# Peptides against a protein of PDB entry 9GMZ: the designs that were tried, part 43

Target 1, 343 residues: chain A of PDB entry 9GMZ
Amino acid sequence: TGFPLELLTRPATERLAYFENYTVAHPRLKEVYEILMRTIAEPAGASFIFVYGASGVGKTTLRLRVEQKLTELALPKLESDRARVPVVGIEAIAPESRYFNWKEYYTRALITLEEPLIDHKFDYGVRGISRDNFGKINVESKVVAPALRRALENALIHRHPDVFFVDEAQHFGKVASGYKLQDQLDCLKSLANMTGILHCLLGTYELLTFRNLSGQLSRRSVDIHFRRYCADSPEDVQAFKSVLLTFQQHLPLAETPNLVDHWEYFYERTLGCIGTLKDWLKRVLSDALDREATTITLKDLQKRALSVAQCQKMFKEIQEGERQLSETEADVQNLRSALGLGA

## One batch from the design tools (peptide; made by RFdiffusion4, then SolubleMPNN)

Design b1_p10_7_s4 (from b1_p10_7, 6 letters changed)
Fold by OpenDDE base, seed 1:
Structure b1_p10_7_s4 (fold): chain B 343 residues (1-343), chain A 10 residues (1-10)
Amino acid sequence: as target 1 above (343 residues)
Amino acid sequence: SLQLFPSFDL
């Protein structure tokens, strides 16, 4: 099945919005989605889920699809419990300094928890936190981080989301020292413990450094590796080509472009990351629609491709992350062998 | 053989 043919008569904005909203259920996304949904439903005493993988692998798409599904599953309960929020998701901000801005984090989390779909007025017990006439949270500048934390703890307890998502969670690791990184971990651990809310941290492979610093978090965490497609795997190459085949049927153009014939070039410039691929195709589609073009050419693709230098940088970051995981797997095998357990 | 993947759109 392809795009609805009626889109060819629709404005460029609607055609682009169709492709933007379209999500291919590719094998790696489906696998990680199923693992994540299962882990959220049955955390088995875990307080954290770590989802790590390459930049542009599709972690934000994964989060949004899980948020949607958790919302749908919660609808029958939300009719009776007007205080409940099924899911909350924020992005961690890169620190401007060698210190993580907890005040900003708590403020953004509170604002997100208190979005306008919540008719139930909640008193945070904190002076300088109010709602405007639109139901948005306003936090006065005088409110200090410890007070915002207590407000967030109370809000999380009251709203009781099935999971708290933190995207770009590698930004918690961008601190001046390992001691400060441990303090950040202990802060997150304390927040999860005080609220009873499962935290899902999504990030790049830099998140592994954060995960590995706390043996106490490792005992209460589930790891999910969101892998890219690898060119050395025939199955992964076939899946990647099948993603291209699927996307080409869902580009709302008069003539279906042959993306599959250019699979090597797509692989070279995406490193097997489907989010990077989708974003690239979105840019190229936008350009084609602006020109009222009937199809997409290789020249159109080349115009919006990542540079070789960008791809080389991204590939080094991926290789370092994949190496660290392979070393961890070897360490597990060595530990098992040293314990007298079979491989 | 190549295959078409379904949409994640419910």
Scores: peptide ipSAE 0.526, ipTM 0.944, DockQ to the pose 0.880
Fold by OpenDDE base, seed 4:
Structure b1_p10_7_s4 (fold): chain B 343 residues (1-343), chain A 10 residues (1-10)
Amino acid sequence: as target 1 above (343 residues)
Amino acid sequence: SLQLFPSFDL
């Protein structure tokens, strides 16, 4: 199966939108999706889910697919419970200042949770939070972070989402000199405890620092490792080539490009991260459509590739994260051995 | 052998 052939007669914008909305159900994405959906349905007293993996592995795609599925599954219940929001998802922004901007975080969370289309309006109990004539949340500049926190706690309790997603959650670790990462974790833990809402933090391997700092979070968290495809695994190489083969069939071009023949170059410039691959192919497709090209060439790929220096930096960050996980697995085995549970 | 993966349709 490939793209609808009718797209070849459509505007470049429709052809690009088709590919942007297309998602390959590759093995690692499917596995992590099934684990995450099961964990959200049956959290077993967990307050946190940590989803960690390489930058560009596809965590945002995972989040969006879970948000869509949770929304679909909730629709029959939302007809009777007009106050409920099934899921809320935000992206944590890297602070412009040396400090994580909690005021901005709470404001963005409130705006996302309180979409204009929700029929049942809620009173935040906080002066300077209102809705405009379009039902959009307005937060006055005078509203302080502690008041926004209380408004978010009340909104989360009232809307009762099955999960609260925070993408790029490693940005909570960007604390100024003198603040402890622990204080940020205790703040998040308090928000989850006060609301009773399950929090899912998605991010890079920098999230492993969060896991290690709080033995109390570890007791109330589920960990999900979103692995990249590794070139040292024949099975992973076959899966990666199969992703390339699948994308070839779904690029809305007159001539199907042979991406599989260049699999080593794709691997070199994506490090086995399918999100990075998809984003690269989107850029190359956009350039091809703008030129009314019939296909994609190796030169077109090279023009939009990450630089070798970018790939080397990303690879060092991945190797450090994979090393930390391997050490943690060894520590578990050592602990089991020391407890007399055997290997 | 290489395979085509399905779309991640909901």
Scores: peptide ipSAE 0.528, ipTM 0.945, DockQ to the pose 0.872
Fold by OpenDDE base, seed 2:
Structure b1_p10_7_s4 (fold): chain B 343 residues (1-343), chain A 10 residues (1-10)
Amino acid sequence: as target 1 above (343 residues)
Amino acid sequence: SLQLFPSFDL
């Protein structure tokens, strides 16, 4: 089924919003979603989940769909437990300084956990954390990071989410020394252990460096690789073309554009990353709606495409990440063989 | 053969 044809008579804003909200259940997204949902339901003593993959593969889309599903599944329990939050998700900010801003991280996490609509208010036991008349958390500038951490620990224990999501988690790793990166890992590990809350870190392949620094985290972590579609796999090419076919039917335009005929150009400029593809199509759709166009052309696509230089940079980052994973897989196989475990 | 993938909307 395509888009609702009634959208063609609706404002450009409503047509754009339809496509923005539309998510294709493509094979890689579905696979990673099922693994992630199962791992959240049955963490088997894991304290961390690492979801890593190329920039623009769709990690944020995955997070939002899991957050939605966990919220839906929790609704019957939330009536009996008014203190509970089913899920919490934040994005890690890239530090402007050489140091990760833990004070900002804890503040943002507290604000996200403590939505105004939560009736059950509790005391954080920290001076300078208050609620306004609308129930919003206010954190005074004088509150220090260790106090904010204790407040977050208490909030996570009290709200007991099924998972705590941290998107763009590779930003924890942007610390100039491996020692400081270990300190960040130990800090997160301590937070997960003190609260008993499962943490899911989503990020680029830079997250692998973070994962590999703590052999103790590796024992209590589940790894999920969100793979891109590869042009050397006939199955992946077929899936990527099928995503293009699906998107072209869900672009709310009077004439269905032929995206599939341009699949190689779409692949060249997205590297098989469906998030990058969707964001490109959003920009092109916005431009088409602004000019009241009936369809989109190759020229319209070219106007909003990533440059070849951007694609070359992203491809090098992907190749390095995929290489590191292939080496890790080979090391696991070598370890298994050395242990007398069959390959 | 190409396939139409469903919406991920729950």
Scores: peptide ipSAE 0.523, ipTM 0.944, DockQ to the pose 0.885
Fold by OpenDDE base, seed 3:
Parts: C-alpha cells; sequence; structure tokens
Structure b1_p10_7_s4 (fold): chain B 343 residues (1-343), chain A 10 residues (1-10)
C-alpha cells in the first residue's frame, strides 16, 4: 500500500495535494475520533466537549475528519431538510488586542454557518447583515457584537448542527489584564444554553485552565485527552515508527525515502506529535518537488526541522499539561480512597 | 513488528 504511481508523472501541485490530503489512521487519532463521534451522538446532557493535547498532535485533522463524517451521515436527511447544517467548524483567532474579538468571532461563525450554497436563506432579524450577489454574508461595520450574537443564536437554532467546533480554542483564554477568563466561558455557556447546540472546543493544554475555572462546566462537559506518542512506551514507539513507515510509502517520490531509520530524529523534532510530523514532511516534500528530486535525504529533513529551541519550548508546554492531568488523576484516586472506593 | 496504518478515509 502506497501512493498511486501515476502521481510520479503528474505536476508537483497534484503530488503535494495528495500528501496534504492523506491522513494516517494512527491509533491515537482513531481512539479520539471514536470517543468524539460517540459523545456527539450521545452527549448525555453535556453542552461542551473539550479536546485538549499538545500543539501539533493532530486536533485540526480530528476536527476535519469528524466534520466530514457528520456531513456524510446527514446527507440523506439534508435532502428533505434543506435548512439544516450538520456541523459547523471555525478556528478561534488569536486577538491582536489584549481582548478576544467577539465581533470577529460571531461574524466568522455566521459566515461559516451560512455558506452561499445553502438553498434556504434565513432572515437574521438584524439590520446590516445581508448576502452579496454571490450569496456570501456581508456584515456592515455598524452591526454591534450583541446584534451579531443574536444573529448567530438564531442561525444556530434554525440550522440545528449536531456540533459547533471551535479549533485553537485556547485563544479564548487570551484575556486582557483585568478581564476574567470566566467572562469568556460565561459567554460560551450562554451561547450553548440559548441555542441548545453542543459545543466542542479543541485546543492546547491551556484549555485545562477553562476546566478548572467552573465547577458547573465539569458537570456539563466531556473531556477528551488527545495524547502524543511517548518515547518511554514501547507500544507508542512502535506506533510512531509505524506512522513513519506509512508516510514514507505515501510520499509521491520516485525513490521511497527511509524515514524509519531516522525515527529518533523525527521523535526529537516532533515530540511524538503526528501533526507536527506531517507538516514537517509537507515542507520537505514541497522542497523536493521544487528541485525535481527523486527522494528525501536527511539533509532535506534537517533544513525544515523545528529548531532545538522550539522543541524545548514545546516540550515544556507539554510537560506542564501532562503534569496537570497526572495531578488530577491522583486527586481522583485520593477522592476514591477517601470515599472507601477501591483504587 | 512495524505495521502500515490504513488511510483514515477508508
Amino acid sequence: as target 1 above (343 residues)
Amino acid sequence: SLQLFPSFDL
């Protein structure tokens, strides 16, 4: 199993696009996907799902695969219910200012939810929200954040998505000095409660700060930890090497590169994060295709690797997140022991 | 032993 050999005669753009669209069904991605799909199907009164893990673990890939699957499952119903959107997914933008831009968030969410191809147009009930000649939503500068929120609430109620995804959701935590992270959570809770729509926040371990701020969120949220592969686990090392073996077969090059023999270097520069690995290989593949190279060498890998300083920073952020989770697990065991429950 | 993982689109 490998890339279609016909790609070797195709333009560099098609060869790159093949690898960009290729997703390895590695064990951690499959596990988290199955948990997330089950939780979306049966939220059991949850209003939030938190998916947290290292930067570059593959959370965006997970989101896109869930969005695709929910869309496929909804297609038969969408023939009769032309107003329904099965899923909506946005990326939270890092604020340029010290505060989260709610106006931008609501605008982006509304634009994503109300794509031009939706046949049944909705009246937003808000002056200054319109569709252009291409059916794209236009929001006039005069429209204030509370009006955009009402428009989004109405659109979410009308479109009834099974889930609302927010990727890079740690950016809600970037609050100005003197603002509370709690205020951002209360805004999100209110949106979920007003619409009845399940929200899934995907982000780094900085999302753990959100979980800790509200004992009400803990009762209404499901937590999903998207773990990296760990070098101290023989099973995780075998899985990581198997991912390298799979990627080397799916690089559309004339000669299959030996990535597996360099597994320690790949692990050192990705920290066991498959998204980081894929993005590294994309950059290296792009460079190889631009040079009309027959294969990828260790020197080509080294040119596009993250620096040791970047990896050290990322590793500290991972260790802090993993530590906070381990402390929480210990607290659960201590609580169970104190309740007279077995470990 | 190492294994080939399937595509996620399968």
Scores: peptide ipSAE 0.525, ipTM 0.942, DockQ to the pose 0.900

Design b1_p10_8_s1 (from b1_p10_8, 4 letters changed)
Fold by OpenDDE base, seed 5:
Structure b1_p10_8_s1 (fold): chain B 343 residues (1-343), chain A 10 residues (1-10)
Amino acid sequence: as target 1 above (343 residues)
Amino acid sequence: MELHEPLPLP
């Protein structure tokens, strides 16, 4: 089973779009997807879900797939409840300053929540928030963060999504000097509590700082570790090779490249992160299509690979996150042992 | 968008 052969006669844009849209349900993605979907369906009093893992592991892909599925599942109800948004997903922006921009966050959240699938104009009672003729939210620069927050609270209550996704949520950790990360968490907690909406924060291992800072959030949070594939695990290596084989068969090229034989090189330059792998292959495919090439070569791969220095930096960040988790697991085991609970 | 199971290695 491979790509539709008809793609070979299609424009490069369609061929690239096919591969871009092709998502492999690799074991870690599937596992996290199932846990996340279950947790959204049955939050059991949780107000937060934390999804953490390496950059390029596939968190955005996970989010988008969950958003799609929640939307599909909600379709029958959306016909009767025209105010409902089944899911909202935003990416937290890295602030240009050292401080997280709450005003920008609330603005983006409002804009996303009010995207025009909903004919129902709701006035959030905030002066300087308006809708254009297409129903798109416009926020005037004069609107202050507390007013935007109230508007978002009202919007979330009115639209009642099953979950609010925030991707790249580690950016909430960017606090002003003298401010506590706790204040950011309390702000998020208050938003979740005031709206009754489950929040899912996706991000890097920097989200572990959020886990550690709030013993109150820990009681109301579900943690999901989106692991990379590890080369020291035979099962993970097999899964990674299987993903390579799958991508190999789904590159819309006249000659199927042998990616699997280069699995170690792919692993070296992706650190076992499937998102990084897919993005790399997408760049290489784009270059091949631009040249009207029949296949991709190792040289084509090398041209678009992350540098060794980039990989080394990313790997250090991953190792630190994995270490912190391993220490936490050991601490849990030590706590259990100290409580007289078997390991 | 469909999720595709990875192909089994031969």
Scores: peptide ipSAE 0.252, ipTM 0.882, DockQ to the pose 0.892
Fold by OpenDDE base, seed 2:
Structure b1_p10_8_s1 (fold): chain B 343 residues (1-343), chain A 10 residues (1-10)
Amino acid sequence: as target 1 above (343 residues)
Amino acid sequence: MELHEPLPLP
């Protein structure tokens, strides 16, 4: 089934919003979704989940879908426990400075955790944190990072989310000279331990550095690799083509574009990353709607494609990440062999 | 926000 044909008579904004909101449950997304949902339900003493993969693989889409599902599943419990928030999701900001801004992180986390719809006002015990008449948190600029941390710890304990999501978590790796990435990891570990809240860090392959830095965290973490589709796998190529077929049927245009026949070009410019593909098609759809076009052409695709240079850069970053994982897997296998556990 | 299974290739 394609898009609702009624969309062809609707405003461009509604047509674009339809496609933006349309998510294909492609095999890798579904697999990672099921693993993540299971791990959140049964963390087995884990304090962290690491979800790593290529930029544009779909990690943010995964997060948002899990957040939605956890919210839906929590609704019956929220009626009895009005203090509870089922899930918290934030994006870590790339620091403008050479160091991660913990004050900003804690402030954003508090603001996200304490949506206006939460009836139970919690006293954070911190001067300069207040709620307005709409229940929105206001954090005064004078509030220091340690006070914001205590406020967040108390809020997380009180709200007791099933998981705390941090998207773009590789930004914790941006430390000033003299700070160790270990100190950032120990800070997160302490927050998870003090609150008892499971943390899920989503990010690029730069998160592998976090995984390797703390042998203590590795024992209390679950790792989820969100893989891209690979052109050397017939199954992955078929899955990628199926996603293209699905998107072409769900582009709200009068004439269905043939995206599948151009699958190699789509693969070349997305590296098998469905998020990159979706964002590319959104841009092209927006342009097509703005000009009241009946379809999308190869020329329209080319206009909004990532450059070959961008793709080459992204591919090098992917290859390095995949290599590090392969080495880690080989190291694990070598360790198992050395321990006499066999293959 | 619904998750949609990808269409089978013909």
Scores: peptide ipSAE 0.252, ipTM 0.883, DockQ to the pose 0.910
Fold by OpenDDE base, seed 1:
Parts: structure tokens; sequence; C-alpha cells
Structure b1_p10_8_s1 (fold): chain B 343 residues (1-343), chain A 10 residues (1-10)
């Protein structure tokens, strides 16, 4: 099955939007999706979920798919409970300073939590927080971070989402000292405890450093590794080729490009990360549509590929993350052995 | 956002 052929007569914007909205349920995405959905449904006393993996592995796609599914599952309850929000998701911002901007974090969380499906006026009990006629939250500059935190705590309690997503959560770790990082962890832990809301932190392997700093968070967290496809695994190579085949059939072009025959080049420039692959193909498709091209060539691919230097940098970051996880697995085995538990 | 099964390789 391929794209709807009627798209060939549609504007470039609709053709590009079709591909953008097309999501392949590749094995790693399905696995992580199922684990994440199960963990959200049955957190078993966990306050945190950590989802870590390479940049461009597909964490944002995972989040959006889970948000959609949680919304769909909540629809019957939302008819009776108009105050409830099924899910809230924000992106953590890279700090401009050696300090995380909690004021900005709380403001963004409040804005996202109060987006337009909520007819119910909620009084945050905080002066300088208002709702406009469109239902958007306005936060006056005079409102301080502790007041915004209380407003967010009250909003999270009142709206009771099944999960609070924080994407790019490695940005919490970008702090000048371990002490300040512990204070940030304690701040997040306190927010989760005070609200009773499960927090899911999605990020790069830098999130592991954040996880390892708090033995108290580790006891109340579930870890989900979103792995890339590895070229040394025949199964992973087959899965990656199957994704390429699927994407080539769903590029809305007059002539189907042969992406599968170039799988090694696609692997070289994506490191087995499907998000990186999709973003690459989206850029190439956009260029092809702008030229009214009938197909995509290898030259078109090369023009929008990540450089070898970018891939080498990304690969080093991946290898370091995968190494840290392998060491953690070995540490677990060593701990089990030391406890007299069989391996 | 639709989620689609990957196509089997020929």
Amino acid sequence: as target 1 above (343 residues)
Amino acid sequence: MELHEPLPLP
C-alpha cells in the first residue's frame, strides 16, 4: 500500500503534510509505546518515568502518540468531568544561565495545562495569573516562581492528568554544580509528590546523569530505553529496511524512489534513528515538491544529509550513553552476584 | 497522527 494517488494533484503543502503526519509503527517505537502506556496505566507507586535514547530516535513521536491515545481513552470521562485534562506535555528549555529557569518552566506548564478544551474558570489563588477570552493563561511579570509553583500544583491537582510529560528533560541537568542539580531533582520530586501526578521525563542519554544523582528518585522511577537500530543486528537491519520501504511508498511523488537499495547510506547518516530519517526525508521531499520533481535522487538525499562530522559527533554521544547503560547492567549483575542472587 | 505497520520486505 502506498500514499493516496489523489495527493499528486494536491498542493505541495498537503503532500508534505501527508508525509509529516505519516508515522511508521517500527518495532522499537511499538515496544517503548507499550511499556510507556502500561507504566502510565499502572505506575505501581512510581512518581517518575525516564525515557532516554539518542537524539532523533523518535521520542517526540512517542510522546505525541501517547498523548493522542491517552486523550482518546479519556474522552468518555471528559464528558462527565470537564475539569480533567488527560495529559499535559511541555518541552524543557535549555538554560541561558547556570540556573534552570523555574519561572519559565512553571509558566509554560500552566499555559499548556490550561489550553482551550477547559471551559471551567479555575482560580489559581495567585494574583497576576488571569485567563483571556480565548482561554489562554496570562502571567504577569510580577508573579514570582514560588507563586507559579503553587498555581501549577493547584492546576495539576484540579486537572489531574494521567501523566505530565517533560521533553528535552536533559536540560534540567545543565547546571553549574551537583548540589544545584540535587535541588532541582528535589524540586521535581516535591512537585510530583504534592500533586500526585506521574511525571515522564524524555531526553537524551544525558538524562542518565540526572537519574543517577538521586537514589531516592531511582526507587520511584521506571526506566525506558528507546534504542536505535544497530547495524550489527540482522533483525535491526531488517526493521530499518522495512521502515525505508514504508517511507518510499508513502512519499507523495509520481515515481516511487528506491530508498531500500541505499539503506547503508541512510543508516550511515541516521545512525539507525528513525526520527532523524523522517526529518531527512521531509527536507528532501520539501525540496522535490518545490521543484515539482517526479522523484527523489541520491543527489537530492546528499544535499540534505547530515555531514559526516555531525554523524561522528552524534555517534560518540550515542556510544557514551550505550556504554553507561551497559555499565549499569553490569553493576546490577555484580550487585546480584554479591548478594548471592544467581545472575 | 496515524500509526502504520511497516511494510514487509519483498
Scores: peptide ipSAE 0.249, ipTM 0.883, DockQ to the pose 0.926
Fold by OpenDDE base, seed 4:
Structure b1_p10_8_s1 (fold): chain B 343 residues (1-343), chain A 10 residues (1-10)
Amino acid sequence: as target 1 above (343 residues)
Amino acid sequence: MELHEPLPLP
């Protein structure tokens, strides 16, 4: 099984779009997807889901696939309830200032929640929030963050999504003091409590700092670890090679490149992160299509690879995150043993 | 947008 051969006669843009839209259901993605879908369906009184893992592991792909599936499952109900939005997803932005921009966050959340496809107009209860002639939300510059928060709370209650996704959620943690981080967590907790909407925070291992700072969030959170593939696991190496084989067959090029024979080089430059792998292959495919090349070479791969210095930095960040998780798992086992619950 | 299972290694 491979790409549709008719793509070879199509424009470069269509060939690239095919590969961009192609998603491999690799074992770790499938596992986390199933856990996340189940947790959203039956949150059991949880207010938060934390999805953490390496940068480029595929968290954004996971989010987009869950958003799509929740939308598909909601379609029959949306015909009767035109006010409902099944899911909302935003990306948290790194603050330009030393402080998280709550005004920008609330504005983006409102804009995303109130897409123009929603026929049912809602009154936000806030002056200076309007819809244009195209149904797009306009927020006047005079609207302050506390008013935008109230508008978002009202919109979330009215639209009642099954989950509110925040991707790159480690950016909430980019505050100069642990006290300011606690204030941000309390703000998010308050938003979830006031709206009754389940929040899913996706991010790097820096999200573990959030888990540790709020013992109250831990009681109302579900944790999902999105692991990378590890070279010390034969099963993980086989899964990684299987993903390479699949991408090899789905690159819309006249000559199928041999990616699998170079698996060690792909592993070295992706650290077992499938998102990083896919983004690398997209860049290389784009370059090949621009040159009307029949295939991709090792030289083409090298041109778009992350540098060794970038990989070394990313690997240190991964090792620190994996270490913190292993310590937490050991602490749980030690606690269970100390309580006499057995192993 | 479909999820595709990875191909088995030969």
Scores: peptide ipSAE 0.241, ipTM 0.879, DockQ to the pose 0.909

